# Designs tried in a protein design run: peptides against a protein of PDB entry 3PUK. Part 77

Target 1, 227 residues: chain A of PDB entry 3PUK
Amino acid sequence: ERGLKSVVWRKIKTAVFDDCRKEGEWKIMLLDEFTTKLLSSCCKMTDLLEEGITVIENIYKNREPVRQMKALYFISPTPKSVDCFLRDFGSKSEKKYKAAYIYFTDFCPDSLFNKIKASCSKSIRRCKEINISFIPQESQVYTLDVPDAFYYCYSPDPSNASRKEVVMEAMAEQIVTVCATLDENPGVRYKSKPLDNASKLAQLVEKKLEDYYKIDEKGLIKGKTQS

## One batch from the design tools (peptide; made by RFdiffusion4, then SolubleMPNN)

Design b2_p9_3_s2 (from b2_p9_3, 3 letters changed)
Fold by OpenDDE base, seed 2:
Structure b2_p9_3_s2 (fold): chain B 227 residues (1-227), chain A 9 residues (1-9)
Amino acid sequence: as target 1 above (227 residues)
Amino acid sequence: MYKLYNIDY
């Protein structure tokens, strides 16, 4: 099946599991709220077992140390998730796991990355961004897990203007990860009326797409995909 | 912007 779910799973398999695979090695996988939803949407527990994951844990919950096993952190680049990671490796004597592989679902801000680097660099074997910040629902349907997005986008309250911008930025970033996952650089179409929300979001997406493909690892600027 | 911190140790 060539549906969005299968594409997402294949990308995760290649970018995460194949990247950190070692023969005969089992890992504990740490997930946050978003990545729990993400994996639940595109794979089964049996699939994860085949990829060398023995146990899945929630990064936000208290967990017992398993000092002889390495941990795979598949998490969003948020202060909350990063802080939980840092607590797992805060001191030599208090390390919960043998080492860490970190895979971020999106761009990790310099502030968070520097915080990780300063505190836990010796415990980290991999740190990568994989650019999947959406939930595939169907073969051609995805959702953006942005809390209160509808409220802030359509609130008539002027006090929400700043929050609206933040939400639109987040949505635009997530949409770019959809395009990246599909290896597409589409033109963005929108309806301009009755509100300018669609226009604003489209502009943000276009700008971020341009930025994304300018920095592509292959140094090749991908042209616009025919719609 | 993306993939800036893909680091192998």
Scores: peptide ipSAE 0.021, ipTM 0.615, DockQ to the pose 0.681; fails the geometry check
Fold by OpenDDE base, seed 1:
Parts: sequence; structure tokens; C-alpha cells
Structure b2_p9_3_s2 (fold): chain B 227 residues (1-227), chain A 9 residues (1-9)
Amino acid sequence: as target 1 above (227 residues)
Amino acid sequence: MYKLYNIDY
């Protein structure tokens, strides 16, 4: 299948599973709410078994220790998810798992990263950002899973102006991860009327695309994809 | 820019 779901799955397979693969080793995988939706949209449990995952657990739920197994954390870089991870490894004597591989869906803020490093560095075998912050719904359809985005974007209440900006920034960042996943640097088109929301979002996306491809690890600036 | 922290030396 050449659809968005297959592209996302291939990226996850390469960036996460191949990166931490050890022959004959099984891992426990820890997911948050977003990554549960993400994996459910693009793979089956059988696919995860083939990648060496024996058990999937929700990071927010109480879990029994499995101290002989390594854990693969595929989570969003949020304070909530990070705090749950830290609880799993906070005590040297009461570690829930043997070691951790951490893969963040998006850019991890330095504050959160430093918190992890300070508390659990000896338990971490890998920490990586994979840049997938959207849910593929169909072959050419995705969602951003941003709560209340509609409300804040279209609220006539001036008190929501600051929240609207935060939501638009978040959506723009997520859209960039779509482009990155597709290996595209598109021109952005928008409808300017009746509201300026589309224009604002487009400008944010364009700016973030430029920033993303300027910093690209390969030092290669990808030119604009011709439409 | 991806942050990578490798401890498996």
C-alpha cells in the first residue's frame, strides 16, 4: 500500500524498531494516548509482535514490574508522559524494567530532556526524536488530534486570543511533521477570507518548514517541491 | 534537529 498509513508505519519501523532491534530480544512497549492512536491507525498487533514487542502497556496506568525485560517508550514529549517514565526508573532498587529506549514523537523541550537526564540517564539505552505528530486516517487524510482547536480558532471571545496563537503554533508544528514524513517541502496555499486564520496558519507552517529544512541533519537544504 | 542520547557505548 502506498498510502499515508504505510509511509508512517515504515518510518516508525525504521526510526524506532530497527534502531533498537536486538536479535532474539523481546521488549515491553509503553504508549501514551497519542501514540496509542498513532499505532492503531497504521499497524496491527501482529506487526508489533514481528518487531519484537511482546506486551503493550499504557504509560499512565499502574503496571506490574517486569525487571528482566527492557522497555521501549514511544511517547509524546509532555510533562505527563515524562513524569510517568521517571516514576518507572526513579528508584534504583525499584526499577520497573531492566532498561529503557525512549522515542519521542516530536521535539522534546530541553527542560524535559534535562529532567530525564538528571534522574534516569543510567537506565536509558537510547533517546531519540522521530518527528511524527499526526494521525494518518486514510491514504491521503490525516488528523492533528488537537483538543479544542476548532473552539479557539473560531471563538469570538478576545480572551481566547493567546490560546488561539498557541493552538496555531502547535498545529503548524504538527503539519511540518507531515511534510517531513512525506519528504516534501511544499508551497502553502490558503483561503484569505473571511477570517485570517488560514493565512496565519500558512505563514507559521512556511516559517517552520524553512527552519526544519535549514537544520536538517544532512546539511542539505531541500528546495520547494514543485506542484 | 533530532536530539539523540546514546548510552550504549
Scores: peptide ipSAE 0.022, ipTM 0.599, DockQ to the pose 0.336
Fold by OpenDDE base, seed 5:
Structure b2_p9_3_s2 (fold): chain B 227 residues (1-227), chain A 9 residues (1-9)
Amino acid sequence: as target 1 above (227 residues)
Amino acid sequence: MYKLYNIDY
């Protein structure tokens, strides 16, 4: 019960399901590729039923309208996921669901947020960031699910330099969500040889941790966790 | 920082 999976599930229950709970109300839940993996790693279908979810749908697939039900979107803050959401609510006459609750796994860029606000604000009951962008594999093991991370980090091709930076930033952001989920502000240790990848990633994580805890929900500056 | 968008209707 003290493993990473249980911590993640408890955080999702509190931040998502408790936040949008209405007594006697059932919702349809929309997931993307990442959140499908995430939920599959930390809960069962029976758990979701207990939280008032009757149907789970993939946001990328064509779906039949259920106009009498509200939808819970638990998705990554990506253009692809956001565009799929917008298609569900783009027209008043063709709304796929009654209303939407949106929970992003990580920081949603202002550009995407503004796009949502401009197009579908009247259909949205809640929009929140919950800062869980990793997949718990075991009690003390997680994965980041960053496509091509190995390739871009270790490719000797100089043309991949810009992509390497993007991947490193993404990984750093995701690692911060691990720390946030555990309520920890650790010092980051790394081995700098033979490549500088670990050093670069560590620096990015340290910087992003600092930024995160400066503007955390509690408005508290959390000192470094003793390690 | 959690962006909260609450439209209470």
Scores: peptide ipSAE 0.021, ipTM 0.604, DockQ to the pose 0.302
Fold by OpenDDE base, seed 4:
Structure b2_p9_3_s2 (fold): chain B 227 residues (1-227), chain A 9 residues (1-9)
Amino acid sequence: as target 1 above (227 residues)
Amino acid sequence: MYKLYNIDY
C-alpha cells in the first residue's frame, strides 16, 4: 500500500520540482502557511535540497533580495499570497529574484491570475495549478486545514449561513484534490441524519468531481471508480 | 481546469 504521504510527495515532485528543474540550478522556495504544513507532512529538508532548493522562505515575511537566483513560489491562490508575490516583482528596479516559477495548490481565480499577468508577466517562467489542497497526516488520513470549518458547519446561528456555504464549497474543492491526487473518481456516500451537512457536502463534491473530470487534460470523462 | 502560463524563452 502506497501511503498518502508518499503519493502526495511524488505528485509534488513531478508537478513542481521536475517541471522547473534545470541541471545545476538552485532555487529559493517561497511558501505560505498551508504549503509549509503540506511539505512538512510529506517530506524532509534533505528531500528539498535534493530537488535543488537551497533556501526556504515564508512569503509573508520580509525577505532580503537574492537577485541572481530564481524563486519557486509554492503557494495557495489567495489574495494575500498573490499580493506578496506581486510585491516581489512589481517594480523592475526592486525585483527580489531573477525570475519566478509559480505553483498554486488549487484553482487560481481569473481575477488573481489576470492581476499577476498584468503586473509581472515578464518575470514569470511558469504558472501552474497542481491541485493539492489537503495535508496528508497518515497513510490513509488527511486534513483540510480549515480551522473554522467546524464552527460554521455546526453553528446554530443563522447569520453564519453564508459563511457555511463558502466553507462547504471550499471543503468540497479540497476533497476533489484528494481524489485527483489519488487518481480516483469515487462515488460519494454519506449519512443523511441527523444533520444535512454531510448530504450537502457530498452533493458539492459529486458536482465538482464531475466538473473536474470533464475538463481533464485527456478530454475524456473518467468513469466512476468501482468500489 | 489547469491554467498554464508558460513563457517559452
Scores: peptide ipSAE 0.020, ipTM 0.602, DockQ to the pose 0.323; fails the geometry check

Design b2_p9_3_s3 (from b2_p9_3, 3 letters changed)
Fold by OpenDDE base, seed 4:
Structure b2_p9_3_s3 (fold): chain B 227 residues (1-227), chain A 9 residues (1-9)
Amino acid sequence: as target 1 above (227 residues)
Amino acid sequence: MYKLYNIDV
């Protein structure tokens, strides 16, 4: 299968499961709302079992300790997800798991990273960003799963202007992760009318693509993908 | 700028 779902699954397999693989070791996997949707879109429970995952749990729910098992956190770099992780390891007496592997779907802000490092560093075996902040819906269709994006982008209320900018920036970052996942540096086309939203988003995406490929994971500069 | 953090503890 050559579709977006397969590409995403292969990337997750390589970046997450192969990275923390230990022969004969089973892990508990912790997911947030976004990563639950993401994995549900591109794999089955049987696939996760093959990768050494015995149980999947929601990071936001109360969970019973399994102190003999390591946990794999596949989560968004949000304060909410990070705080839930910190509750699992913040107290020596209250550690829920033996150790943690953390994989963020996107760029983790320094503030959140430093918070993790300061409180739970001894319990963490890996902490990586994998740059998949979108959900593959079909072979050639994805969603960004930003519920409020529509509201802020099209709100006539001037008080939402700052929120609109934040949402546009976030969406642009997510789109860059699509391009990164596909290993593509495309030119961005848009319709300029009737609203300038598409133009603004396109400019943000172009800028972020340039920034991404100036300092990519391999330290290479990738030219524009030929159409 | 995406940061790759390898924390090998």
Scores: peptide ipSAE 0.009, ipTM 0.471, DockQ to the pose 0.621
Fold by OpenDDE base, seed 5:
Structure b2_p9_3_s3 (fold): chain B 227 residues (1-227), chain A 9 residues (1-9)
Amino acid sequence: as target 1 above (227 residues)
Amino acid sequence: MYKLYNIDV
């Protein structure tokens, strides 16, 4: 049975490793907190070695330059991760690696993309979005790894309303990447009682699914997956 | 048929 972990790994192999593969070339891979969890959930170190990764480093930690090697950044499109990347390539004389391949787990905002483009475009060989912002736990189970999601979704404090909205949006985006990974456009069902959280999330997911499949590179509207 | 059932938030 091709479980969710296998599907995710296959997508990463195709979208990331096959895209930047060069015969006989080893790369250093840079991960953030999320992508560390993601890869740990769906592959082993031996799998990464087979894909030409010799060393895995945390992007947030201080690292020694390896100027003769190219770096593969598999990171979330956050200001923190982008700033760490920029520090690696911000100076021509002090670049840590030979060149960079950047793969974002989700949509990279134009502000972050432009920041990268303005600072170190000449060092970048690839910059792509792969749309995997969830963690497969089992063959049919995933997690979203959204900090404080439970607290903000169920907080009775009205002051948390804005944070709840942000959390709901983030979860909806991540759920869309699950659907995209499975190549599915499902109908969304939810339990409406006792709280409206599920309803709100479902509406956000439906809207984002519509947007995702309308913008599909082929201009083809994928119909709802038949049940 | 993948149905997104019961996202327990």
Scores: peptide ipSAE 0.020, ipTM 0.592, DockQ to the pose 0.027; fails the geometry check
Fold by OpenDDE base, seed 1:
Order: sequence, then C-alpha cells, then structure tokens
Structure b2_p9_3_s3 (fold): chain B 227 residues (1-227), chain A 9 residues (1-9)
Amino acid sequence: as target 1 above (227 residues)
Amino acid sequence: MYKLYNIDV
C-alpha cells in the first residue's frame, strides 16, 4: 500500500526493528494503548513476526516473566508506561526479561528519562525516540487519538482554559511528528472564525515546526515545502 | 511519494 500507512511502517521498521535486530533472536514486544493502535493501523502480525517479534503483550497488564528473552518496549513517554517498564526491571532479582530495548513514540521528558536511567540503565540496550505520535487511518488521513481534545477546545467553561492550552500544545507536537514522518515542512493554514482555536493551534504548529527543523539531528534547516 | 504541502487547522 502506498501512502501514509506505508511511510509510517517503513519508519518504524527502520527506527525500531532494524535498530535492534539481531540474527536469530526473537523478542517479546510490549505495547501501550497508543502503540497498539499505531501498529494495528500500519502492519499485520505476520509483518511483526518477520521482524523477529514472537509475542506482543500490553505493558499495563500483568505478565509472566520470560527471563531468557529480550523485550522490545514500543511505548508512549508517559509516567504510566514508564512506571510499568520500571516494574519489569526495577528489581535485580525479579526482572521479567533478559534486557530491554525501549523506543518512545515522542519526546521523553528528562524527568522520565532520568527515572529510567537511575533505576535500570544496565538492563537497557537501546533507548530512542522515534517521533510518531499519530495514527495513520488511511493513505492520506491521520488521527491524533486525543479523546478529550474536542471537550477542552470547545468547552465554554473558563476553568478549562489551562487544559485547553495543554491539549493544543500536545496536538501541535503530534502534528509535527506527522510532518517529520513525511519529511515535510508545510505551510500552515487556518480559519480565523468562528473561534480562535484554529489560529492558536496553527501558531503552535508553525512554531514547533520551526523549532524541529532548526535543531534536527542533521543540523539542517529545512525550508518550507512549496505548495 | 506522499507529500504534505499544507496543514489546514
């Protein structure tokens, strides 16, 4: 399939599976709710088998130890996911797996990263951010999977103003991961009416795009994609 | 090749 799904899959294959590939080695893969949806949208179980994944498990569920196998964590950089990871490796005597490869879907805050580093650094073989924080629904359609976005953006309650800002920033960051995945720096357009929500979000996206391409890993400044 | 030329917010 050509389109966004295939691009996402190719990026995951390169950034995650190729990065931790070892000939003849099978891994257990741990997913959260978001990454479960993400992988389900762009690949099949057979594809994961070809990448050396034997079993997929939910990180939030109780799991039996498989101490002879390494684990691949593909998870969102949330306190909940990190805490579950730490439970798997926090005790030297009760490690669930032989070692860990951890791949975050987005930027991992220093607080969470430091928490991991302090507790189980010796068990981690890789820790990377892959910057895919959206779900490809179709060849040209994606979703951000932010269930409360509508509520906070359009709530008439002034008490939600701070939450609205947080949600808009998060959505803007997610949109940047779409652009990054496509290797595009597009212009941002918005409708100014009836509410200023679109304008605010557009400004956040524009700013974050500028920041992202200014400080990319290659030190390259990517100009705006011509429309 | 998929290209995103503009984002409509």
Scores: peptide ipSAE 0.027, ipTM 0.614, DockQ to the pose 0.028
Fold by OpenDDE base, seed 2:
Structure b2_p9_3_s3 (fold): chain B 227 residues (1-227), chain A 9 residues (1-9)
Amino acid sequence: as target 1 above (227 residues)
Amino acid sequence: MYKLYNIDV
């Protein structure tokens, strides 16, 4: 299958499942709200079974311990998701699973990372960032799944200015993960009128693209993709 | 080839 969904699935397969694969081993997979939508958009339960996932659980729900099995956490780097993870492994005597593999959809802030390290480092086998913070809807269509984006971008209330900036930053980061997933460094075009929202977002995206490809693991600065 | 040519906000 050709399209964005297939590209996303292949990236997840390589970055997550192949990375933690062990022959004959089954894992429990923990998802948050975003990663539930993400996987639902690009794969089937049968695909996950083939990758050694026996059960999928919501990280925010109460779950029974399965102490003999390892857990694969595919989650957003949010305080809420991290706190739920920490509850699963916070007590040595009452850990829910044998060990953890953690894959974050985006950059994990140092504060959250340090919190994890301080509490349950011995239980963690992997901790990686995979840079997929969008949902493929169609072969060439994606959504960022930011419910309040419209409100804050177009709110005439000046009290929302700070929140607007935060939302635009988040959207820009998510757009960069689209580019990273496609292995593209595009030029960004926008309509400047009637509002400057598109211009602001474009500038943020360009800046973050520059930052991303400047520090790319391959040490190679990827030039702009020709149009 | 996927490219971001237009950001509609």
Scores: peptide ipSAE 0.021, ipTM 0.593, DockQ to the pose 0.027

Design b2_p9_3_s4 (from b2_p9_3 with Y2F F9V)
Fold by OpenDDE base, seed 3:
Structure b2_p9_3_s4 (fold): chain B 227 residues (1-227), chain A 9 residues (1-9)
Amino acid sequence: as target 1 above (227 residues)
Amino acid sequence: SFKLHNIDV
């Protein structure tokens, strides 16, 4: 069994494909670098076809307009991906598709969300945050997609301190999405190292878990689960 | 891991 991969796929199917499904309707799906890796890790092209996706396009590439079809954007909430979306719908002259369904892999910053809302609300049929910001690799193993994480975490240069904090925040956020996907609120364990990186990351994860479950979709506080 | 933004049109 695919373990974590199957769980991730089921979540994507329910949260994304079922949410925007219309009988007999095909959509173009737009992916970024992260979501390309994500879907590649947990599904096949045949699975996507069954969900009503006719073609997959890279959001970063120049694409020909298909104005009669709706587009499904499954993208990370990054400036780069959002800017590409805005180029597709930000002006009448640049509109490439009939309408957009947007599904973010994580929390979209207010600045980006407001920018989208202000520029192309009329073209958007749905916008949701899915909270899947990790790559399932094995039944109990995942990878994080945080650029330059290794470099900044272990840089001896004090000038990188601010960048290190940003990286740790991003890592912690992605770990929380794993917990959310599994519907777990675990205790956090780490291996002590000469540097306090593991301890700092653990604290960030615990804090973010608390915040996440405190304001979850049901407004419930989920207690700690057994590790 | 927040779900605070939704747009339904």
Scores: peptide ipSAE 0.044, ipTM 0.667, DockQ to the pose 0.596; fails the geometry check
Fold by OpenDDE base, seed 4:
Structure b2_p9_3_s4 (fold): chain B 227 residues (1-227), chain A 9 residues (1-9)
Amino acid sequence: as target 1 above (227 residues)
Amino acid sequence: SFKLHNIDV
């Protein structure tokens, strides 16, 4: 597909993954709010696995150290994201990862860059700025605001199953709110492969739509009106 | 305009 999403993914692949690729090396990838949305919009977890990413973590959350692995930080050049990075590497005794590759989605201000350089230079293998500061969207597409959705939906770790369910519920709820806003009770279409996420989400949406319209303001059950 | 910062270690 030659859509904007494919273009963005190709750019990320070239600018980030190809740039830090090392044969046989797996990395932990750290994302912030923006880059979570960005990657969610243009790739799947399977794509990231192919690029040598074993685990995705939210940079804003407390994380357990994985000192034997290098980390790929794909983050926005904000004080918040940078501060989280600095907490990971600021202390020699408390380094969470073996080393860091940092890719900023935009120009990093000198103040932030200098702060990183001064505190963590020995831990950094690469620092690069890329120019991807937008979320690719197709026509008639909306974005959901569900924290960590990308990680939990695509996590290979079975321990995340419960959290995945919570995320799916939240996503379904937001989709229903979109439908409600549009005053529509649509038929839900999905692709079942490669994961059952889409089918599960579809089921949740359908159920929630039914519940919503069953108890709507008019007390009427609105049938499916859209495919 | 990007002022590219590179740290190579």
Scores: peptide ipSAE 0.036, ipTM 0.631, DockQ to the pose 0.230
Fold by OpenDDE base, seed 5:
Structure b2_p9_3_s4 (fold): chain B 227 residues (1-227), chain A 9 residues (1-9)
Amino acid sequence: as target 1 above (227 residues)
Amino acid sequence: SFKLHNIDV
C-alpha cells in the first residue's frame, strides 16, 4: 500500500499540476509557509521540475518580476497569502507575472474570493480549492497546522473558550481533508482524557465528514470505511 | 464547507 506521502503527492499532481499543465510551458511556483512544509513533506525539487516548475518562490518575500512567465500560486486561503497575491497582480502596469493559476489548500472564504475577483480576475486563468490542509509525516501519520492549538485546547482560562471552539473547528476541517485525500469515511475513534476535547473534536469530524460526502462533487454518499 | 469557487476566465 502506498504511504500517505505518496497519496498526497499524487493528489497534488492531479489536482494542481495536471490541471494547469500546458505543453512546453514553465511556471514559477509561489508558496506560503504551510504549502512549503506540505510540498517538502511529500516531494523533491526534481519532482517539481518534472511538473514544469522552474523556480519556487516564497509569496511573502519581495520578488523580482518575471513578466514573461505564468505563476502557479499554491497557497492557503488566508488574508496574508491572498494579500501577497493581490500585490503581484493588483496593478495592470506592475504585474509581476504573465498570469496566475491559484490553488488553495482549503475552502476559500467568500470574502477573500470576492476580493480576488474584484481586483485581478483578468489575470487569473484558474482558481480552485484542492482540500489538503495537513502534512504527512509517515506512511500513516500526519500533522495539523493550527497555530496555538495546544495552548487554546488546554488553556484553563475560560476567556479562551471562544478561541478554543475556533481551533477545534479548524482541526476538524483539516482532519476531514485527510479523509478526503485518502477517499475514506472512517469511524472516528478517540481516547478519553480528563478533558472533553477529544470527544468534541470527534463529533466535529463526524459531522464534517457527513457534510463533505453529501456534497461531494461525485454526488456519492460514501459509506463508512473500516477504521 | 467544501464549496468550490471557479473563476471562468
Scores: peptide ipSAE 0.035, ipTM 0.627, DockQ to the pose 0.600
Fold by OpenDDE base, seed 1:
Structure b2_p9_3_s4 (fold): chain B 227 residues (1-227), chain A 9 residues (1-9)
Amino acid sequence: as target 1 above (227 residues)
Amino acid sequence: SFKLHNIDV
């Protein structure tokens, strides 16, 4: 069985690098905080070179223009990352690269997507969502990247209840991306005590899995796989 | 929502 890291790398290679690959063309790749961790978990710099990436840059940092090169943005669909992208292409005077390929790690909200379309559609050659929102650690181990998840999930303050739900939704979405990456629809098991958090999360995951496989590009409902 | 946004230019 190929480890989770290799599966993730293969998915990224197919969904991102193979999708935008042009013979003899080198690209600058822009990463955010999450995608830096993601790529670091499943590949080496040499692997990226083989995929036609010459330089990796942090999207949040001020960067010098390289107007003759196309840029590959592999980023999370967050306002921060999108705003940084828009700074690179939002005006002709500030255009840092020749053109952009954008690959989002998750569903991009319509508001952000529309903002991109309105500002810099002419500079974009490709925009795609690849649905990888987790970090592979080992063959069967992964981590989620949800800011302040621990605080809100275990907060005794009732005022944080709404935020807790938002965090749980985000966690559930990321878990579903793992299942999608592995092409699995597992039965969800959880420990109900001492808190109901696990039960709530499990229900969210189950619901999102159902929704994901119902809407699958193939129109096929995938049954539950063995756990 | 699992809607995919694709821009092919």
Scores: peptide ipSAE 0.042, ipTM 0.658, DockQ to the pose 0.700; fails the geometry check

Design b2_p9_4_s1 (from b2_p9_4, 5 letters changed)
Fold by OpenDDE base, seed 1:
Structure b2_p9_4_s1 (fold): chain B 227 residues (1-227), chain A 9 residues (1-9)
Amino acid sequence: as target 1 above (227 residues)
Amino acid sequence: MEIKLHKPP
């Protein structure tokens, strides 16, 4: 069995690099905090060079324009990352690169997508969602990298209840991307004690798995994978 | 799949 890292890399290669590959063309790749960690977990710089990436830049940093080169944005669908992209292409005067390919790690909300379309649609050659929102560690180990997840999940303060729900929703979505990456629809088991966190998360995952595989790209319903 | 929450190191 190929390790989770190799599966993730293969998915990224197919969904991102092969999708935007042009013979003889080099691109600048823009990463955010999450995708930096993601790529670091499953590939080397030499791998990226082989995929036609000449340099990697942090999307959050001020960067000098390279107007003759196209840019590959591999970013999370967050307001922060999108705003940084918009600064690169939002105006003709501030256009940093020749054109953009955008690949989001997860579902991009309509609000963000519409914001992009309204500002810089002419500069965008591709805009896709690839649904990888986890960090592979080992063949069967991954992390979700959800900010402050521990705090909100285990906070005794009732004022954090709404935030806890938001965090759990995000975690559930990320777990679904693991399943999607592995092409699995597992039965979810959890430990109910001492807290109900696992139960709640499991329910969210089950629901989101159901939704995901009902509306898959092929319009097929995938049954539960045997454990 | 078994879901467990762990405190980050």
Scores: peptide ipSAE 0.037, ipTM 0.592, DockQ to the pose 0.026
Fold by OpenDDE base, seed 5:
Structure b2_p9_4_s1 (fold): chain B 227 residues (1-227), chain A 9 residues (1-9)
Amino acid sequence: as target 1 above (227 residues)
Amino acid sequence: MEIKLHKPP
């Protein structure tokens, strides 16, 4: 069947581009570090042009205003990316773009969401979560973009234990987005040796999968699928 | 699904 890259692209097309499409309208798309990697992994510039994107900009960089065009923010729900968005619309100065469509790659904490609402709600046409926090590499291979994940997971330094927990949680959340993207609720398998990292991560994933499908958009508990 | 941890390249 279709490779993971095509599935991811199709989901982005449906959840993002189709959702904000307006006939004859071109948009500027703002990306952060993660979404740059994500889109690079599953589409070409020609694909984005077909979806009405004329220019792609890095949200972290200073950009000239294009006040006649709407902006599509496809970003991770991080303080850094949100702060960059707020600089574009949240100041007393003139906003950089005509309006904003915001699509987060995964769950946006209420604190960040409320910060956005309080500052520039009038400029926002859409604000949605699409739950894609992984990078497809091959038909059956994906990667997780968690900074220093390997270091903390395999660090012999006990002082890194707290950070390891944070990293494990982040990875588990990302893996759940893979399952959601594939419409799967798998039984998680792992190797216990040489370290218990895989076991711990598997337990976190199982728990988060249960939570996700209990509160999914359909309100249905999806049974376990073949993994 | 089988979970394996690998160092990024």
Scores: peptide ipSAE 0.039, ipTM 0.585, DockQ to the pose 0.027
Fold by OpenDDE base, seed 4:
Structure b2_p9_4_s1 (fold): chain B 227 residues (1-227), chain A 9 residues (1-9)
Amino acid sequence: as target 1 above (227 residues)
Amino acid sequence: MEIKLHKPP
C-alpha cells in the first residue's frame, strides 16, 4: 500500500535503521513521547525486531545500564529529550550504553546540538535529522500532536495571541515534513471560514515549503506538484 | 494538498 503510514515507515527504515545497521548487532532503542506515537502508528514490534532492535525503552524513565550494547535514540529535538540523553552519556563514569546513534525527528536547534557535542561527542556514532514530525493516522490523514495547539488556535483570549503564532509556526514546520516525506511541493488550499486560522497556517506552510525546497538536500528547487 | 483542521476526539 502506498498509504502515508507505509511511506513514513519506509523513510524511517531508510533514514534510521539502514543508516546505523551493523550486521549481527542488536541495539536498544530509546523513544520519547512523540516517537513512541510515531512508531506505533506505522510499524509493529516485529518490524523493529527485524531492524535489529532488541528492546525499546522510554527515554524519560530511569533505566538500568546496558553498557555492552549500543543505543539508538529516535527522539524529538526538545530540551527534555536531549537532557535525558545527556543523563545517559554526560558522565564519563556513568554511561548507560556503549555508544549512541541519534536521530531527530526534525531540525535540531544549534543550541541543543552544541550542548550534545560538547558533552557526549565521543559516544555518538551518528547524529542526524530525518524530518518526520507528524503522526500518520490514515492513508491521507495525519496528526501533528502539538501540545495545546487547538486551545491556542481557537482561544478567544487575546493574551494567547503570541502563543498562537508559535504554535502555528510549529504546525507549519510539521506539515512541511509531511510534504517532504511524500516528496511533494503542493499548492496549499484551505477553508477560510469561519476562522482565519487555516488561511494563516496555509500561508506559513507555503512560505516554509519554498524555503525548504530552496535548500533541498539535493540542492534542487522542486516545482509545484499535484497534491 | 488541502489543509483541514480537526479537533481531536
Scores: peptide ipSAE 0.039, ipTM 0.605, DockQ to the pose 0.027
Fold by OpenDDE base, seed 2:
Formats: structure tokens, sequence, C-alpha cells
Structure b2_p9_4_s1 (fold): chain B 227 residues (1-227), chain A 9 residues (1-9)
């Protein structure tokens, strides 16, 4: 059984590196907090070198321009990461790199996409979503990097109800990316006691799975995977 | 798939 890490790496290799590969060309890769963790979980630096990455940089840090090289942005679709990208390409005189390839780990909201399009469209060679929003730990274990998820899910404070919903939505979205990565549409099982968190999350996952596979770019409606 | 909520280590 090929471990989850291997599956994730293969997906990244196909969806990102193979997609922007050019023979003899080296790229600078820009990572954010999540994608740093993601790549660290499923590959080595030597693997990235083999894929034509010469340098890995943190998108949040100040970086020296390398105007003769193209940049590969593998980032989460967050305002913070997008803003950093925009700073790299926002003005013609201040472009840090020759061009950009952008790969988002999940669905990029239209608001962010439009912001990119309005400011930097001429510098962008590719812009794709690859739908990996989890960290593989073991063959069947993954981590959802949702800040304060535990606190909000188990907080008895009614004032946290709205935030709990947001967190649950985020978790559900990430779980769907696991399913997508594994090419599965599972039936969701949960324990209903003592709290209803699992039930709520299950409902959200089921809904989002339905939405995901209805819109599948391949036009294939995937039925439920048999357990 | 079974969903389990765990406290982060």
Amino acid sequence: as target 1 above (227 residues)
Amino acid sequence: MEIKLHKPP
C-alpha cells in the first residue's frame, strides 16, 4: 500500500512541477507556512532539486530580486500569501522575478483571484488549484492545520458559536481535499456522543463532497466508494 | 472514512 505521503508527493509532482517544467530551466520556489509543512512532510530537498528548483524562499520574508529567473509560487489561497505575491509583481519596476507560476493548495476565492488578475496578469504564466489542504503524517494519518480548532470546537462559550462554524467549515474543506487526493468519495462515519461536533462535521463533509464531485472538471460523477 | 477529533499533541 502506497502511503499517503507518496500519494501526496505524486500529486504535487504531476499538478505542479510537471505542469510548469521546462527543460534546462531552474526556478525559485516560494512557499508559505502551510506549503512549507506540506512539502516537508512528503519530500526532501533533493527531490525538489530534481524538479528544477534551485532555491526555496519564504514568501513572507524580504527577498532579493532575481529578475532573470522565473518563480514558482506554491501557496495557500489566503490574503496574506496573495498580498506577498502582489508585492513581488505589483509594479513593473519592482518585479522580483521574470515571471510567475502560481499553484494554490485549495480553491482561490474570486475576490483574491480578481485582485491578482487586475494587478499582475501579464506576469503570470500559470494559475491553478491543486486541492491539497492537509499534512500527511502516516499512511492513513493526516493533520488539518486549522488554527485554534480544538478550542473553538470544544468551547462551551456561546460567543464562540460563529467561529466554531467557520472552523468546522474549514476542516470539512480540508477533509475533502484528502478524499480528492485519494480519489475517493467515502461514506462518513462518526461518533455522535458526547458532543455533536463529529455529526456536524460529517454533514459538512458530505455536503462538500457532493459539491466537489458535481463540479469535477473531468465531468465524472463519482459515486460513493464502497467501504 | 471515520472522523475523529483529537487534541493536538
Scores: peptide ipSAE 0.039, ipTM 0.600, DockQ to the pose 0.026

